# Peptides against a protein of PDB entry 2C5K: the designs that were tried, part 14

Target 1, 91 residues: chain A of PDB entry 2C5K
Amino acid sequence: EDPFQQVVKDTKEQLNRINNYITRHNTAGDDDQEEEIQDILKDVEETIVDLDRSIIVMKRDENEDVSGREAQVKNIKQQLDALKLRFDRRI

## One batch from the design tools (peptide; aimed at target 1 E13 D39)

Design b2_p16_4_s4 (made by RFdiffusion4, then SolubleMPNN; from b2_p16_4, 7 letters changed)
Fold by OpenDDE base, seed 1:
Structure b2_p16_4_s4 (fold): chain B 91 residues (1-91), chain A 16 residues (1-16)
Amino acid sequence: as target 1 above (91 residues)
Amino acid sequence: ALEKMEKNKERTKKFL
């Protein structure tokens, strides 16, 4: 499998797992898991930066049409932003 | 990058 696609797939799965957790925990609390979720979301954000860098390298070194990969990264960014909003809006 | 992702993948198993 293409390592890029593996990262995309795993990143989306991680965000989905957190989203499912938030569904079961719709109120913020003093749970230690809240801080861990923030850390995981930060790691996802860094992973997205790495994906963007990968695309830049592909455009530079291979002159590849990366429009499809750019769309995938954009979709993950939107998923992350929506999840952050949902996480922060919990009372 | 892959190492960080794999670590994060394992961490999210706590939330299944």
Scores: peptide ipSAE 0.384, ipTM 0.872, DockQ to the pose 0.787
OpenDDE base, seeds 2, 3, 4, 5: peptide ipSAE 0.383, 0.277, 0.382, 0.381; ipTM 0.873, 0.822, 0.871, 0.872; seed 3 fails the geometry check

Design b2_p16_5 (made by RFdiffusion4)
Pose (drawn by RFdiffusion4):
Structure b2_p16_5 (pose): chain A 89 residues (1-28, 31-91), chain P 16 residues (1-16)
Amino acid sequence: EDPFQQVVKDTKEQLNRINNYITRHNTADDQEEEIQDILKDVEETIVDLDRSIIVMKRDENEDVSGREAQVKNIKQQLDALKLRFDRRI
Amino acid sequence: SERREEMYERSKRIDE
């Protein structure tokens, strides 16, 4: 919808796509470099979402708590995924 | 951005 919501949706989808891949290929791989590159891009994307919240919070007419919760959720999804990726044996 | 679109399409192909 708004640019923030679209990036949130794209990020959750991108993390979910790698997660599904890891389930199917849980041994330590064709996509190894690719996954690392995408996960790093997701880390920097989250920094952009955070910065966007920082600026919007300056506006007293905005409540950013919903956006803060979404970013917190995405950080949790990323953390759970990174461990699954790291632990492929 | 173009980079973000690229990453999105690459992640889609990983899931296929």

Design b2_p16_5_s1 (made by RFdiffusion4, then SolubleMPNN; from b2_p16_5, 7 letters changed)
Fold by OpenDDE base, seed 4:
Structure b2_p16_5_s1 (fold): chain B 91 residues (1-91), chain A 16 residues (1-16)
Amino acid sequence: as target 1 above (91 residues)
Amino acid sequence: SARREEVLKRAKEIGE
Protein backbone atom coordinates (compact mmCIF):
# COMPACT_ATOMS: atom_id res chain seq x y z
CA GLU B 1 0.00 0.00 0.00
CA ASP B 2 1.16 3.49 -0.88
CA PRO B 3 -0.15 6.12 1.53
CA PHE B 4 0.69 8.87 -0.95
CA GLN B 5 -1.47 7.33 -3.63
CA GLN B 6 -4.24 6.64 -1.15
CA VAL B 7 -4.26 10.28 -0.13
CA VAL B 8 -4.29 11.34 -3.77
CA LYS B 9 -7.22 9.05 -4.40
CA ASP B 10 -9.14 10.36 -1.42
CA THR B 11 -8.44 13.93 -2.48
CA LYS B 12 -9.73 13.31 -5.96
CA GLU B 13 -12.90 11.88 -4.49
CA GLN B 14 -13.31 15.03 -2.43
CA LEU B 15 -12.81 17.15 -5.52
CA ASN B 16 -15.39 15.11 -7.33
CA ARG B 17 -17.89 15.70 -4.53
CA ILE B 18 -17.23 19.42 -4.67
CA ASN B 19 -17.69 19.43 -8.42
CA ASN B 20 -20.99 17.61 -8.14
CA TYR B 21 -22.17 20.01 -5.48
CA ILE B 22 -21.34 23.07 -7.55
CA THR B 23 -23.17 21.69 -10.55
CA ARG B 24 -26.28 21.17 -8.43
CA HIS B 25 -26.08 24.39 -6.44
CA ASN B 26 -25.39 27.50 -8.47
CA THR B 27 -26.78 29.73 -5.73
CA ALA B 28 -24.59 30.40 -2.73
CA GLY B 29 -26.01 29.35 0.61
CA ASP B 30 -29.00 27.53 -0.79
CA ASP B 31 -28.70 24.41 1.37
CA ASP B 32 -27.28 22.98 4.56
CA GLN B 33 -24.35 21.27 2.85
CA GLU B 34 -22.56 24.41 1.75
CA GLU B 35 -20.61 24.78 4.97
CA GLU B 36 -19.47 21.18 4.69
CA ILE B 37 -18.34 21.78 1.14
CA GLN B 38 -16.38 24.79 2.31
CA ASP B 39 -14.73 22.59 4.91
CA ILE B 40 -13.85 20.03 2.27
CA LEU B 41 -12.26 22.74 0.15
CA LYS B 42 -10.08 23.69 3.08
CA ASP B 43 -9.24 20.07 3.79
CA VAL B 44 -8.10 19.60 0.22
CA GLU B 45 -5.90 22.67 0.53
CA GLU B 46 -4.28 21.25 3.64
CA THR B 47 -3.91 17.87 1.99
CA ILE B 48 -2.02 19.44 -0.88
CA VAL B 49 0.36 20.98 1.63
CA ASP B 50 0.93 17.55 3.15
CA LEU B 51 1.51 15.98 -0.24
CA ASP B 52 3.97 18.69 -1.21
CA ARG B 53 5.84 18.22 2.04
CA SER B 54 6.14 14.51 1.41
CA ILE B 55 7.58 15.20 -2.01
CA ILE B 56 10.08 17.63 -0.54
CA VAL B 57 11.17 14.97 1.93
CA MET B 58 11.55 12.37 -0.79
CA LYS B 59 13.58 14.76 -2.87
CA ARG B 60 15.79 15.93 -0.03
CA ASP B 61 16.27 12.91 2.19
CA GLU B 62 15.92 9.99 -0.18
CA ASN B 63 16.87 11.54 -3.51
CA GLU B 64 13.88 9.77 -5.04
CA ASP B 65 12.59 10.68 -8.48
CA VAL B 66 9.47 12.65 -7.64
CA SER B 67 8.43 13.81 -11.09
CA GLY B 68 5.41 11.55 -11.20
CA ARG B 69 4.20 12.59 -7.77
CA GLU B 70 4.78 16.24 -8.57
CA ALA B 71 2.63 15.87 -11.65
CA GLN B 72 -0.14 14.28 -9.61
CA VAL B 73 -0.12 17.09 -7.06
CA LYS B 74 -0.02 19.69 -9.81
CA ASN B 75 -3.11 18.14 -11.33
CA ILE B 76 -4.91 18.23 -7.99
CA LYS B 77 -3.94 21.87 -7.51
CA GLN B 78 -5.30 22.76 -10.92
CA GLN B 79 -8.58 21.02 -10.20
CA LEU B 80 -8.88 22.68 -6.82
CA ASP B 81 -8.20 26.13 -8.22
CA ALA B 82 -10.83 25.68 -10.89
CA LEU B 83 -13.39 24.46 -8.37
CA LYS B 84 -12.63 27.28 -5.95
CA LEU B 85 -13.19 29.79 -8.71
CA ARG B 86 -16.49 28.22 -9.66
CA PHE B 87 -17.59 27.93 -6.04
CA ASP B 88 -16.79 31.55 -5.28
CA ARG B 89 -18.50 32.82 -8.41
CA ARG B 90 -21.86 31.35 -7.50
CA ILE B 91 -24.58 33.94 -7.04
CA SER A 1 -1.94 15.42 11.13
CA ALA A 2 -2.14 11.67 11.01
CA ARG A 3 -2.42 11.83 7.25
CA ARG A 4 0.62 14.05 7.00
CA GLU A 5 2.62 11.71 9.18
CA GLU A 6 1.56 8.70 7.17
CA VAL A 7 2.50 10.34 3.89
CA LEU A 8 5.83 11.51 5.25
CA LYS A 9 6.63 8.07 6.63
CA ARG A 10 5.96 6.56 3.24
CA ALA A 11 8.30 9.06 1.66
CA LYS A 12 11.08 7.91 3.95
CA GLU A 13 10.31 4.23 3.44
CA ILE A 14 10.53 4.51 -0.31
CA GLY A 15 13.96 6.02 0.01
CA GLU A 16 15.25 3.16 2.11
Scores: peptide ipSAE 0.147, ipTM 0.741, DockQ to the pose 0.039
OpenDDE base, seeds 1, 2, 3, 5: peptide ipSAE 0.120, 0.140, 0.139, 0.136; ipTM 0.708, 0.735, 0.732, 0.740; seeds 3, 5 fail the geometry check

Design b2_p16_5_s2 (made by RFdiffusion4, then SolubleMPNN; from b2_p16_5, 7 letters changed)
Fold by OpenDDE base, seed 3:
Structure b2_p16_5_s2 (fold): chain B 91 residues (1-91), chain A 16 residues (1-16)
Amino acid sequence: as target 1 above (91 residues)
Amino acid sequence: SSRRKEVLERAKKIGE
């Protein structure tokens, strides 16, 4: 498996963990894991930047078809945005 | 991870 796909897989697992946490903790700041979840959110955000950059390089320097990879990153971005909204709206 | 590092190395080429 290529490293891009592995990173995508790992990122989706992180998103799944965040989703599960939000489901169990709809009150902000009342759990010891809160800060860890915030760190994971930031890690995913940075990972997306790295994935996007890798796609740019593949398009420019390697002239590869990246449409599939772009779709994967788009999906991850959508999931992250939804989770951020849910996480930030917790009371 | 090493796998993520490889992705990062590709990303670094953007500045070249």
Scores: peptide ipSAE 0.115, ipTM 0.729, DockQ to the pose 0.040
OpenDDE base, seeds 1, 2, 4, 5: peptide ipSAE 0.108, 0.109, 0.113, 0.105; ipTM 0.724, 0.729, 0.727, 0.726

Design b2_p16_5_s3 (made by RFdiffusion4, then SolubleMPNN; from b2_p16_5, 8 letters changed)
Fold by OpenDDE base, seed 3:
Structure b2_p16_5_s3 (fold): chain B 91 residues (1-91), chain A 16 residues (1-16)
Amino acid sequence: as target 1 above (91 residues)
Amino acid sequence: SSRRQEVLEKSQKIGE
């Protein structure tokens, strides 16, 4: 069992939910779920910080090859940034 | 989750 991979998976599912929400709600503040989606965005953001820090520790203290994990986090960051932009640009 | 907590615990080692 790899908790890192499970967290990555959960994060990607959160991003997918956000994506679907934005698609259905292109107007800001007109749905009861708006605040929940904002909370999910923040949760993903904080999760990414934890993932990054865990990678640093794995490199430093455990001397593990983390190239694959770094690529995964990079991908998640790119998805989050795109979704944040779309979410914030809603009228 | 417990899995998230394990990731967080590694994160907490930053600075050690």
Scores: peptide ipSAE 0.301, ipTM 0.839, DockQ to the pose 0.040
OpenDDE base, seeds 1, 2, 4, 5: peptide ipSAE 0.291, 0.300, 0.269, 0.260; ipTM 0.833, 0.837, 0.806, 0.809

Design b2_p16_5_s4 (made by RFdiffusion4, then SolubleMPNN; from b2_p16_5, 6 letters changed)
Fold by OpenDDE base, seed 2:
Structure b2_p16_5_s4 (fold): chain B 91 residues (1-91), chain A 16 residues (1-16)
Amino acid sequence: as target 1 above (91 residues)
Amino acid sequence: SARREEVLERAKKIGE
């Protein structure tokens, strides 16, 4: 079991939930779940910081190839940025 | 989760 991969998987599930919410709610403030979605966005942001830090430690202490993990985090960041843009542009 | 905690503990080693 790779805990890094499990965290990545959980984060992607959070992103998927956000995506589904935005698709169903293209108007800001239209339901009581919006605050929860905002909290999930912040949780994902925090998780990305922790994932990046873990990669830095791996580079320093384990001398392992982290390019694959860096690519995964980059992908998550790109997905988050796209969702944040869509979320913030809702009228 | 325990799995997430392990990742976070690894990240804390940056300060060591």
Scores: peptide ipSAE 0.110, ipTM 0.711, DockQ to the pose 0.039
OpenDDE base, seeds 1, 3, 4, 5: peptide ipSAE 0.109, 0.103, 0.103, 0.108; ipTM 0.711, 0.702, 0.702, 0.708

Design b2_p16_6 (made by RFdiffusion4)
Pose (drawn by RFdiffusion4):
Structure b2_p16_6 (pose): chain A 89 residues (1-28, 31-91), chain P 16 residues (1-16)
Amino acid sequence: EDPFQQVVKDTKEQLNRINNYITRHNTADDQEEEIQDILKDVEETIVDLDRSIIVMKRDENEDVSGREAQVKNIKQQLDALKLRFDRRI
Amino acid sequence: TERRERHREAIEERRE
């Protein structure tokens, strides 16, 4: 919807797509470099979401707690995924 | 960066 919500949706989808891939290919791979590149781009995307929240918080007419919760959720999804990726054997 | 531009372009194409 707004640019922030669209990036949040894209990120969750991007993480979910890698997660589904790892389930099917759980051995240590054609997509290895690609996954690393995408996960790094997701780390930098979360920094952008955080910065966006920092600026919006300066506006006293904005409550950023919903956006903060979304970012926290995305960080959890990323952390759980990174461990699954790291542990393919 | 060129890398992030490539990812952004791929996301935009997927949305279409």

Design b2_p16_6_s1 (made by RFdiffusion4, then SolubleMPNN; from b2_p16_6, 9 letters changed)
Fold by OpenDDE base, seed 5:
Structure b2_p16_6_s1 (fold): chain B 91 residues (1-91), chain A 16 residues (1-16)
Amino acid sequence: as target 1 above (91 residues)
Amino acid sequence: SSRREKLRKEREEERK
């Protein structure tokens, strides 16, 4: 088991949930789940910080190639930013 | 944080 990949997997599931919510709710404040979605967005944001820190430690202490992990985190960041934009632009 | 603990364990295993 790779703990880093497990965290990435969980984050991807969170992003998927957010995406599904936005596609079904294009109006802000439409239902009772919106606050929960906002919480998930913040959790993903915090997770990215933890993932970045883990990569920094790997570079420093283990001197391992982290290019693959950096690419994964970059992808997550891009997805999050896109979802945040869509979420905030809802009427 | 459970997430932080998982990532900590990874670092621990890498040192072994």
Scores: peptide ipSAE 0.197, ipTM 0.754, DockQ to the pose 0.064
OpenDDE base, seeds 1, 2, 3, 4: peptide ipSAE 0.193, 0.197, 0.196, 0.144; ipTM 0.750, 0.754, 0.759, 0.726; seed 4 fails the geometry check

Design b2_p16_6_s2 (made by RFdiffusion4, then SolubleMPNN; from b2_p16_6, 8 letters changed)
Fold by OpenDDE base, seed 1:
Parts: C-alpha cells; structure tokens; sequence
Structure b2_p16_6_s2 (fold): chain B 91 residues (1-91), chain A 16 residues (1-16)
C-alpha cells in the first residue's frame, strides 16, 4: 500500500478501538485507559489534517483525480464525529 | 508521527 492508504487503514483501526472501548466503558472517568482513548481521538484529528494536506498537494501538483481519497477522508471524519458524540455523552 | 511523516515524504518526493 501507498503511505496514504496505510495511514487510512491505521486510522480505521484506531476508530475501531475507540468504538470498542466506548461499548465496554459507558461510564466516564473510572478506567485507567480513559486518557489513552482521549489521546487517540486527538491523534485521529491530527491525522485527518495531514491526509487532507496530502490530497491538496496531489490535486495541485500531480493533477490527479482525488475524489476517491476525498471520500475516504470524509468517511473517517464522519466516524470520528459520531464516536466523539458517544464518548462525550457517557455518564 | 511516523505515519504522518510517511505521507509528507511521499508528497515531497512527488513534487521533486
């Protein structure tokens, strides 16, 4: 895989870990992994920024069709937003 | 991160 697709794959795995954690820990603040999950959420946000930058460069300098990559990043953003909502609404 | 650096390096190589 190219670096872009590798990062997308790793990001999807991070999102899956967050999803599984929320399912097992629907009460906030009583688990040692809570802070680590918060760090992963922020790491995903930063990764999205770099993915978007790479798409901009491809579109500008390589004149390549990036619609597929844009759709992948959009999907990641949607998943992240949904997980953030679930994570923040825990009691 | 290493992952983000890989993306950055790829784009830099394409621009050269």
Amino acid sequence: as target 1 above (91 residues)
Amino acid sequence: SERREKIRKEREEERK
Scores: peptide ipSAE 0.315, ipTM 0.812, DockQ to the pose 0.062
OpenDDE base, seeds 2, 3, 4, 5: peptide ipSAE 0.267, 0.312, 0.278, 0.314; ipTM 0.780, 0.820, 0.782, 0.816; seed 4 fails the geometry check

Design b2_p16_6_s3 (made by RFdiffusion4, then SolubleMPNN; from b2_p16_6, 8 letters changed)
Fold by OpenDDE base, seed 5:
Structure b2_p16_6_s3 (fold): chain B 91 residues (1-91), chain A 16 residues (1-16)
Amino acid sequence: as target 1 above (91 residues)
Amino acid sequence: SSRREKIRKKIEEERL
């Protein structure tokens, strides 16, 4: 049981939800779920900050090899940035 | 979840 991995899993599910929404809704503001998706995007951003902060603590207090976790967060950031770009480019 | 609570505790430790 790893709480870090659980949060990563939840975040990836959120990203998947956003991706599915964008692929089905290429027009901005024409669906009742638009605001919910915007909230999820913000939630993912905040979660990434929390994940980074947890890595700082692990480096400082637990002396763990965090390279794998840093790579996971980097991957999530890249996915989020790509989705944000696609979401914002909708007309 | 309880798992998310554990990671939140680590975040708080960083802030202190």
Scores: peptide ipSAE 0.163, ipTM 0.744, DockQ to the pose 0.052
OpenDDE base, seeds 1, 2, 3, 4: peptide ipSAE 0.157, 0.159, 0.151, 0.160; ipTM 0.742, 0.742, 0.740, 0.742; seed 3 fails the geometry check

Design b2_p16_6_s4 (made by RFdiffusion4, then SolubleMPNN; from b2_p16_6, 7 letters changed)
Fold by OpenDDE base, seed 3:
Structure b2_p16_6_s4 (fold): chain B 91 residues (1-91), chain A 16 residues (1-16)
Amino acid sequence: as target 1 above (91 residues)
Amino acid sequence: SERREEIRKRREEERE
């Protein structure tokens, strides 16, 4: 088991949860779960910071190829940014 | 942070 990949998987599941929420709740403040979604967004942000730090450490080892992991984190960041935009633009 | 603890735990398990 690769802890990095497990974290990535869990993070993507969180992003999916947020996406599903936004799809069904296009009005801000209309659901009791909105605070939970905001907490999940923050958790994903913190997780990305930890993933980036992990990659920085790995890049110091010349024997490690981090390109794949960097691409994964980049993808997560892009998804998060898109979801934040959609979340904030709700009426 | 619960998330940080989870990451720490998984890293420790990998070293065992």
Scores: peptide ipSAE 0.049, ipTM 0.613, DockQ to the pose 0.112
OpenDDE base, seeds 1, 2, 4, 5: peptide ipSAE 0.042, 0.043, 0.044, 0.030; ipTM 0.596, 0.604, 0.606, 0.607; seed 5 fails the geometry check

Design b2_p16_7 (made by RFdiffusion4)
Pose (drawn by RFdiffusion4):
Structure b2_p16_7 (pose): chain A 89 residues (1-28, 31-91), chain P 16 residues (1-16)
Amino acid sequence: EDPFQQVVKDTKEQLNRINNYITRHNTADDQEEEIQDILKDVEETIVDLDRSIIVMKRDENEDVSGREAQVKNIKQQLDALKLRFDRRI
Amino acid sequence: STRAETSMERAKKNFS
């Protein structure tokens, strides 16, 4: 919807796509470099979401707690995924 | 952002 919500949705979808891939290919791979690249891009995307929240918080007419919760959720999804990726054997 | 859009296109291409 707004640019922030669209990036949140794209990020969750992006992480979910890699997660589904890892389930199917849980051995240690054609997509290895590609996954690393995308996960790094997701790390930097979360920094952009955080910075966006920092600026919006300066506006006293904005409550960023919903956005903060979304970003916390995405960070949890990323952390759980990174470990699954790291542990393919 | 451009990064998020490009990364999303790559994720759709490689993990659909």

Design b2_p16_7_s1 (made by RFdiffusion4, then SolubleMPNN; from b2_p16_7, 9 letters changed)
Fold by OpenDDE base, seed 1:
Structure b2_p16_7_s1 (fold): chain B 91 residues (1-91), chain A 16 residues (1-16)
Amino acid sequence: as target 1 above (91 residues)
Amino acid sequence: MKKNKESHERSKKLFS
């Protein structure tokens, strides 16, 4: 499989797992899972940086149309932002 | 919860 697509897939799966956790835990907690979620969210942010870099390299070195990959990364960013809002709004 | 891949491993995958 294309490594880019694998990373995209893994990232979206992580965001979905967190989203499902929030559904089951609609109030903020003090357990270790809350800290783990914060760590995963930071890792997702770093992953997005890596994905953007890979697009830049592909555009430079292979001169390919990267519009599809850019749209995928944009979608992940939107999903992350929505998830962070949902996570932070919990009382 | 399953953690995501580490940054170094992602870099190897994306740029190798």
Scores: peptide ipSAE 0.258, ipTM 0.807, DockQ to the pose 0.103
OpenDDE base, seeds 2, 3, 4, 5: peptide ipSAE 0.254, 0.253, 0.256, 0.251; ipTM 0.805, 0.804, 0.805, 0.803

Design b2_p16_7_s2 (made by RFdiffusion4, then SolubleMPNN; from b2_p16_7, 12 letters changed)
Fold by OpenDDE base, seed 3:
Structure b2_p16_7_s2 (fold): chain B 91 residues (1-91), chain A 16 residues (1-16)
Amino acid sequence: as target 1 above (91 residues)
Amino acid sequence: TKLNEETLKKVKEKFS
């Protein structure tokens, strides 16, 4: 088991949940779950920071090829940024 | 639903 990949998988599942929430709730503040979704957004954001830090350590201390993992994290960041934009633009 | 905290700990421990 690769814990890095498991975290990536878990993160993508949370992003999917956020996406589903936004599509069903395009108005801000009209659902009891909104605060939980906000917490998940922050949790994903912090997780991405941790993943990035792990990659930095891999590059610095182990001199491993991390291109694949960097691409995965970049993809997750892009998804998060898009979801954050959609979430924040709701009125 | 939350992220797997134990998995995240393993990542942090290995690459911190």
Scores: peptide ipSAE 0.112, ipTM 0.727, DockQ to the pose 0.094
OpenDDE base, seeds 1, 2, 4, 5: peptide ipSAE 0.107, 0.076, 0.074, 0.111; ipTM 0.726, 0.686, 0.683, 0.726

Design b2_p16_7_s3 (made by RFdiffusion4, then SolubleMPNN; from b2_p16_7, 10 letters changed)
Fold by OpenDDE base, seed 5:
Structure b2_p16_7_s3 (fold): chain B 91 residues (1-91), chain A 16 residues (1-16)
Amino acid sequence: as target 1 above (91 residues)
Amino acid sequence: MKKNEESHKRSIKLFS
């Protein structure tokens, strides 16, 4: 499989895992759990940065049509932002 | 620390 697509898939899976956890735990957890979730969210955020950089390189060096990949990254960003909002709104 | 039933796997990174 295309490494880009694999990263997209794994990133979405990770976000889904956290989303499912938040669904089951609508109140903020203890400090350790909050920190763990925050760490994972930061890892996802950094992965998205890498995906964006990959697209920039593909546009510049490979002259590939990256519109589909840009849409995928945009979708992941939206998913992350929505999840961050859910995470932060918990009491 | 509350036990998390979710995977502890972190997000993967892209490398050149």
Scores: peptide ipSAE 0.066, ipTM 0.681, DockQ to the pose 0.100
OpenDDE base, seeds 1, 2, 3, 4: peptide ipSAE 0.066, 0.060, 0.066, 0.052; ipTM 0.680, 0.672, 0.681, 0.663; seeds 2, 3 fail the geometry check

Design b2_p16_7_s4 (made by RFdiffusion4, then SolubleMPNN; from b2_p16_7, 11 letters changed)
Fold by OpenDDE base, seed 3:
Structure b2_p16_7_s4 (fold): chain B 91 residues (1-91), chain A 16 residues (1-16)
Amino acid sequence: as target 1 above (91 residues)
Amino acid sequence: TKKNEETLKRVKEKFS
């Protein structure tokens, strides 16, 4: 198994959990799991940084095509940003 | 997660 793809898969599962939480809890601060969700958001953010760093190294290798991996990380970033916005807008 | 952290270590070993 490609470790890069495994990280992407795990990250998407984390994003799905966040999405499900926001859908069921549209009020801020009324659930014991909110702090855990905030921790997951930070974990995803840090994971994206690590994925970007790996891509930067691969881009410096003339034999590596990183376009597909760049697109995957870009998609994850877009999902995270959207979820952050929804999470922060909860009343 | 711990699993993800271990996987990221493998990513760094391969792509760094």
Scores: peptide ipSAE 0.281, ipTM 0.838, DockQ to the pose 0.075
OpenDDE base, seeds 1, 2, 4, 5: peptide ipSAE 0.207, 0.213, 0.204, 0.212; ipTM 0.764, 0.762, 0.764, 0.764

Design b2_p16_8 (made by RFdiffusion4)
Pose (drawn by RFdiffusion4):
Structure b2_p16_8 (pose): chain A 89 residues (1-28, 31-91), chain P 16 residues (1-16)
Amino acid sequence: EDPFQQVVKDTKEQLNRINNYITRHNTADDQEEEIQDILKDVEETIVDLDRSIIVMKRDENEDVSGREAQVKNIKQQLDALKLRFDRRI
Amino acid sequence: SENDEILEENEEELEE
């Protein structure tokens, strides 16, 4: 919807796509470099979402707690995924 | 595991 919500949706979808891939290919790979690149891009995308929240918080007419919760959720999804990726044997 | 639950919960949210 708004640009923030679209990036949040794209990020969760991007992480979910890699997660589904890892389930199917859980051995240590054609997509190895590609996954590392995408996960790094997701880290930097989360920094952009955080910065966006910092600026919006300066506006006293905005409650950013919903956006903060969404970013926290995405960080949890990324952390769980990184470990699954790192542990393919 | 907790990490599996986080991944599954986020996948279910995307299906909504």

Design b2_p16_8_s1 (made by RFdiffusion4, then SolubleMPNN; from b2_p16_8, 6 letters changed)
Fold by OpenDDE base, seed 4:
Structure b2_p16_8_s1 (fold): chain B 91 residues (1-91), chain A 16 residues (1-16)
Amino acid sequence: as target 1 above (91 residues)
Amino acid sequence: SEDDKILEESAEELKK
């Protein structure tokens, strides 16, 4: 088991949940799940920070080739940015 | 992939 990949997997699942929610709820604040989704957005945001820190440590302490992991995090960041923008644009 | 789906869907929505 790779803890980094497990975090990535969990984050992707969170992003999928957010995406599905936005698709189903085009009006802001229209149900009780709204606040939970906002919390998940923040959780993903913090997780990305943690993943970046992890990569920095791997580069520094283990001298590991992290290019693949950096690409994964970059992709997650792009997804989050897109979802945040969509979420905030809901009326 | 799911990654592509999110980004593609988001791009379409942001065009509106």
Scores: peptide ipSAE 0.495, ipTM 0.882, DockQ to the pose 0.084
OpenDDE base, seeds 1, 2, 3, 5: peptide ipSAE 0.495, 0.493, 0.494, 0.493; ipTM 0.881, 0.880, 0.881, 0.880

Design b2_p16_8_s2 (made by RFdiffusion4, then SolubleMPNN; from b2_p16_8, 8 letters changed)
Fold by OpenDDE base, seed 4:
Formats: sequence, C-alpha cells, structure tokens
Structure b2_p16_8_s2 (fold): chain B 91 residues (1-91), chain A 16 residues (1-16)
Amino acid sequence: as target 1 above (91 residues)
Amino acid sequence: SMEDQILQQTQEELEK
C-alpha cells in the first residue's frame, strides 16, 4: 500500500467529478451542489500542497527518487488549473 | 480530508 498513490488516485477522482459537474452546469449557482464543488476545489488545492510537502520530506529524509511523484503532482496541478479556469468563467 | 490523510500517512511511514 502506497498512501501517496492512494491520495493521488482520490484527487484525480475528485477532479473528474468536478469536470463532469462543469460539463453539466455551465451556469454558476444553478445547482445545490455548487458550494460542495467549490469546497472540493479548495480541498484539492490543499491536498496538492500536502502532496508536495510529502515529496519534499521523502526526498530529504528517505533520499528516494521522487521524479515520478513530482510528475504526478504536476499533472494534477495542470488539471486543477484548467478546471478552475473553466469553473470560474461560468456565467 | 485528503490533505490531512497524506500528512498523517507520510509521518507514519517515516516512523516505521
């Protein structure tokens, strides 16, 4: 079991949910789940921060090759940024 | 939360 990979997986699932929500709701505030989606976006942001911190700790204390983990986090960041832009531009 | 989970699990792994 790799807790880092589990969190990455969970984060990607949340991003996927947000993507689907944006697709179904192109008008801001037209659904009772709007606030929940906003909360999930913030949760993902904070999760990414902690994933980065985890990588720093692993790199420092365990001297592991974390390049793969860094690439995964980078991918998640890119997905989040795209979704945030789409979410915020809804009218 | 997911952010709390990764921090906790990371710390646990380091202590093993």
Scores: peptide ipSAE 0.044, ipTM 0.605, DockQ to the pose 0.031
OpenDDE base, seeds 1, 2, 3, 5: peptide ipSAE 0.041, 0.043, 0.038, 0.042; ipTM 0.616, 0.619, 0.616, 0.609

Design b2_p16_8_s3 (made by RFdiffusion4, then SolubleMPNN; from b2_p16_8, 6 letters changed)
Fold by OpenDDE base, seed 5:
Structure b2_p16_8_s3 (fold): chain B 91 residues (1-91), chain A 16 residues (1-16)
Amino acid sequence: as target 1 above (91 residues)
Amino acid sequence: SEEDEILEKMQKELEK
């Protein structure tokens, strides 16, 4: 059991849901679920902060998996930033 | 949430 990987998995699933929502709703404020999607975006953002903090702590030890975990978080950040841009630019 | 619980467990393991 790896709690870090479980969090990463759950976060990526949330990002996937957001992506699907944006593709179906290219107009802002036209759906009752928009507020929920906004909340999920913020939740993912906070989760990424926690993941970064965990990596900082792990780097204080000789953990061979730190570089791999950093790459995973970087990927999630890129996905989040892209989704936030698409979400905010909806007309 | 379930995710918050997992994050808490992760933090606990790192503090050991």
Scores: peptide ipSAE 0.137, ipTM 0.704, DockQ to the pose 0.031
OpenDDE base, seeds 1, 2, 3, 4: peptide ipSAE 0.120, 0.137, 0.133, 0.126; ipTM 0.683, 0.706, 0.703, 0.688

Design b2_p16_8_s4 (made by RFdiffusion4, then SolubleMPNN; from b2_p16_8, 6 letters changed)
Fold by OpenDDE base, seed 4:
Structure b2_p16_8_s4 (fold): chain B 91 residues (1-91), chain A 16 residues (1-16)
Amino acid sequence: as target 1 above (91 residues)
Amino acid sequence: SEEDEILKKAQEELEK
């Protein structure tokens, strides 16, 4: 499997984990897993940076069409931003 | 992390 796609898949699974957690825990600080979720959020942020860097490298190869990968990363960014907002607004 | 390592490998492969 394409390593890039594997990372994308893993990241999406992390985002799903976060989404499920937010759904079940609408109050901040009421669960011992909250710190872990915060760590996952940061990990996803760092992963997105790495994905962007990988795309930059791929774009240096004129034979590479990165449009699809750019769209995937953009989608992940949008999901992360939405989840961060929801997580931070929990009471 | 595992994801970081995967991305590193991907980047290295692209640079070959």
Scores: peptide ipSAE 0.030, ipTM 0.501, DockQ to the pose 0.031
OpenDDE base, seeds 1, 2, 3, 5: peptide ipSAE 0.024, 0.026, 0.024, 0.024; ipTM 0.459, 0.467, 0.460, 0.462; seed 2 fails the geometry check

## One batch from the design tools (peptide; aimed at target 1 P3 T47 D50)

Design b2_p17_1 (made by RFdiffusion4)
Pose (drawn by RFdiffusion4):
Structure b2_p17_1 (pose): chain A 89 residues (1-28, 31-91), chain P 17 residues (1-17)
Amino acid sequence: EDPFQQVVKDTKEQLNRINNYITRHNTADDQEEEIQDILKDVEETIVDLDRSIIVMKRDENEDVSGREAQVKNIKQQLDALKLRFDRRI
Amino acid sequence: LEEKLAENREALREATE
């Protein structure tokens, strides 16, 4: 919807796509470099979401707690995924 | 899809400014 919500949706989808891939290819791979690149881009995308929250929080007419919760959720998804990726054997 | 994701991320940066 707004640019923030669209990036949040894209990020969750992007993480979910890699997660589904890892389930099917759980051995240690054609997409290895690609997954690393995408996960790094996601790390930097979360920094952009955080910065966007920092700026919006300066506006007293904005409650960023919903956005903060979304970013926290995405960081959890990323952390769970990174470990699954790291542990393919 | 990668180009669209990059456009969405740029739109977030511009909206933040």

Design b2_p17_1_s1 (made by RFdiffusion4, then SolubleMPNN; from b2_p17_1, 10 letters changed)
Fold by OpenDDE base, seed 4:
Structure b2_p17_1_s1 (fold): chain B 91 residues (1-91), chain A 17 residues (1-17)
Amino acid sequence: as target 1 above (91 residues)
Amino acid sequence: EKEEYEKKVKELREATE
């Protein structure tokens, strides 16, 4: 088991949940789940910070090739940024 | 800071299924 990959997987599932919500809710504040979605967005942000720091440790202290993991985190960041933009632009 | 980085690694591991 690779804990890093498990966290990545869970994070991507969270992002998928957010994406589905935004797709169905183009009006802000019209659903009881909106606050939950906002919380999930924040959780993902915090998880990304944790992932980045874990990569720093692996790169510095474990002498591991982290290129693949860096690419994965970059992808997650891109997805999050896109979803945040869509979420915030809802009227 | 190294200690904080290691803490995050630990938290990551503990957060997994």
Scores: peptide ipSAE 0.102, ipTM 0.685, DockQ to the pose 0.122
OpenDDE base, seeds 1, 2, 3, 5: peptide ipSAE 0.098, 0.123, 0.097, 0.100; ipTM 0.680, 0.721, 0.686, 0.688; seed 2 fails the geometry check

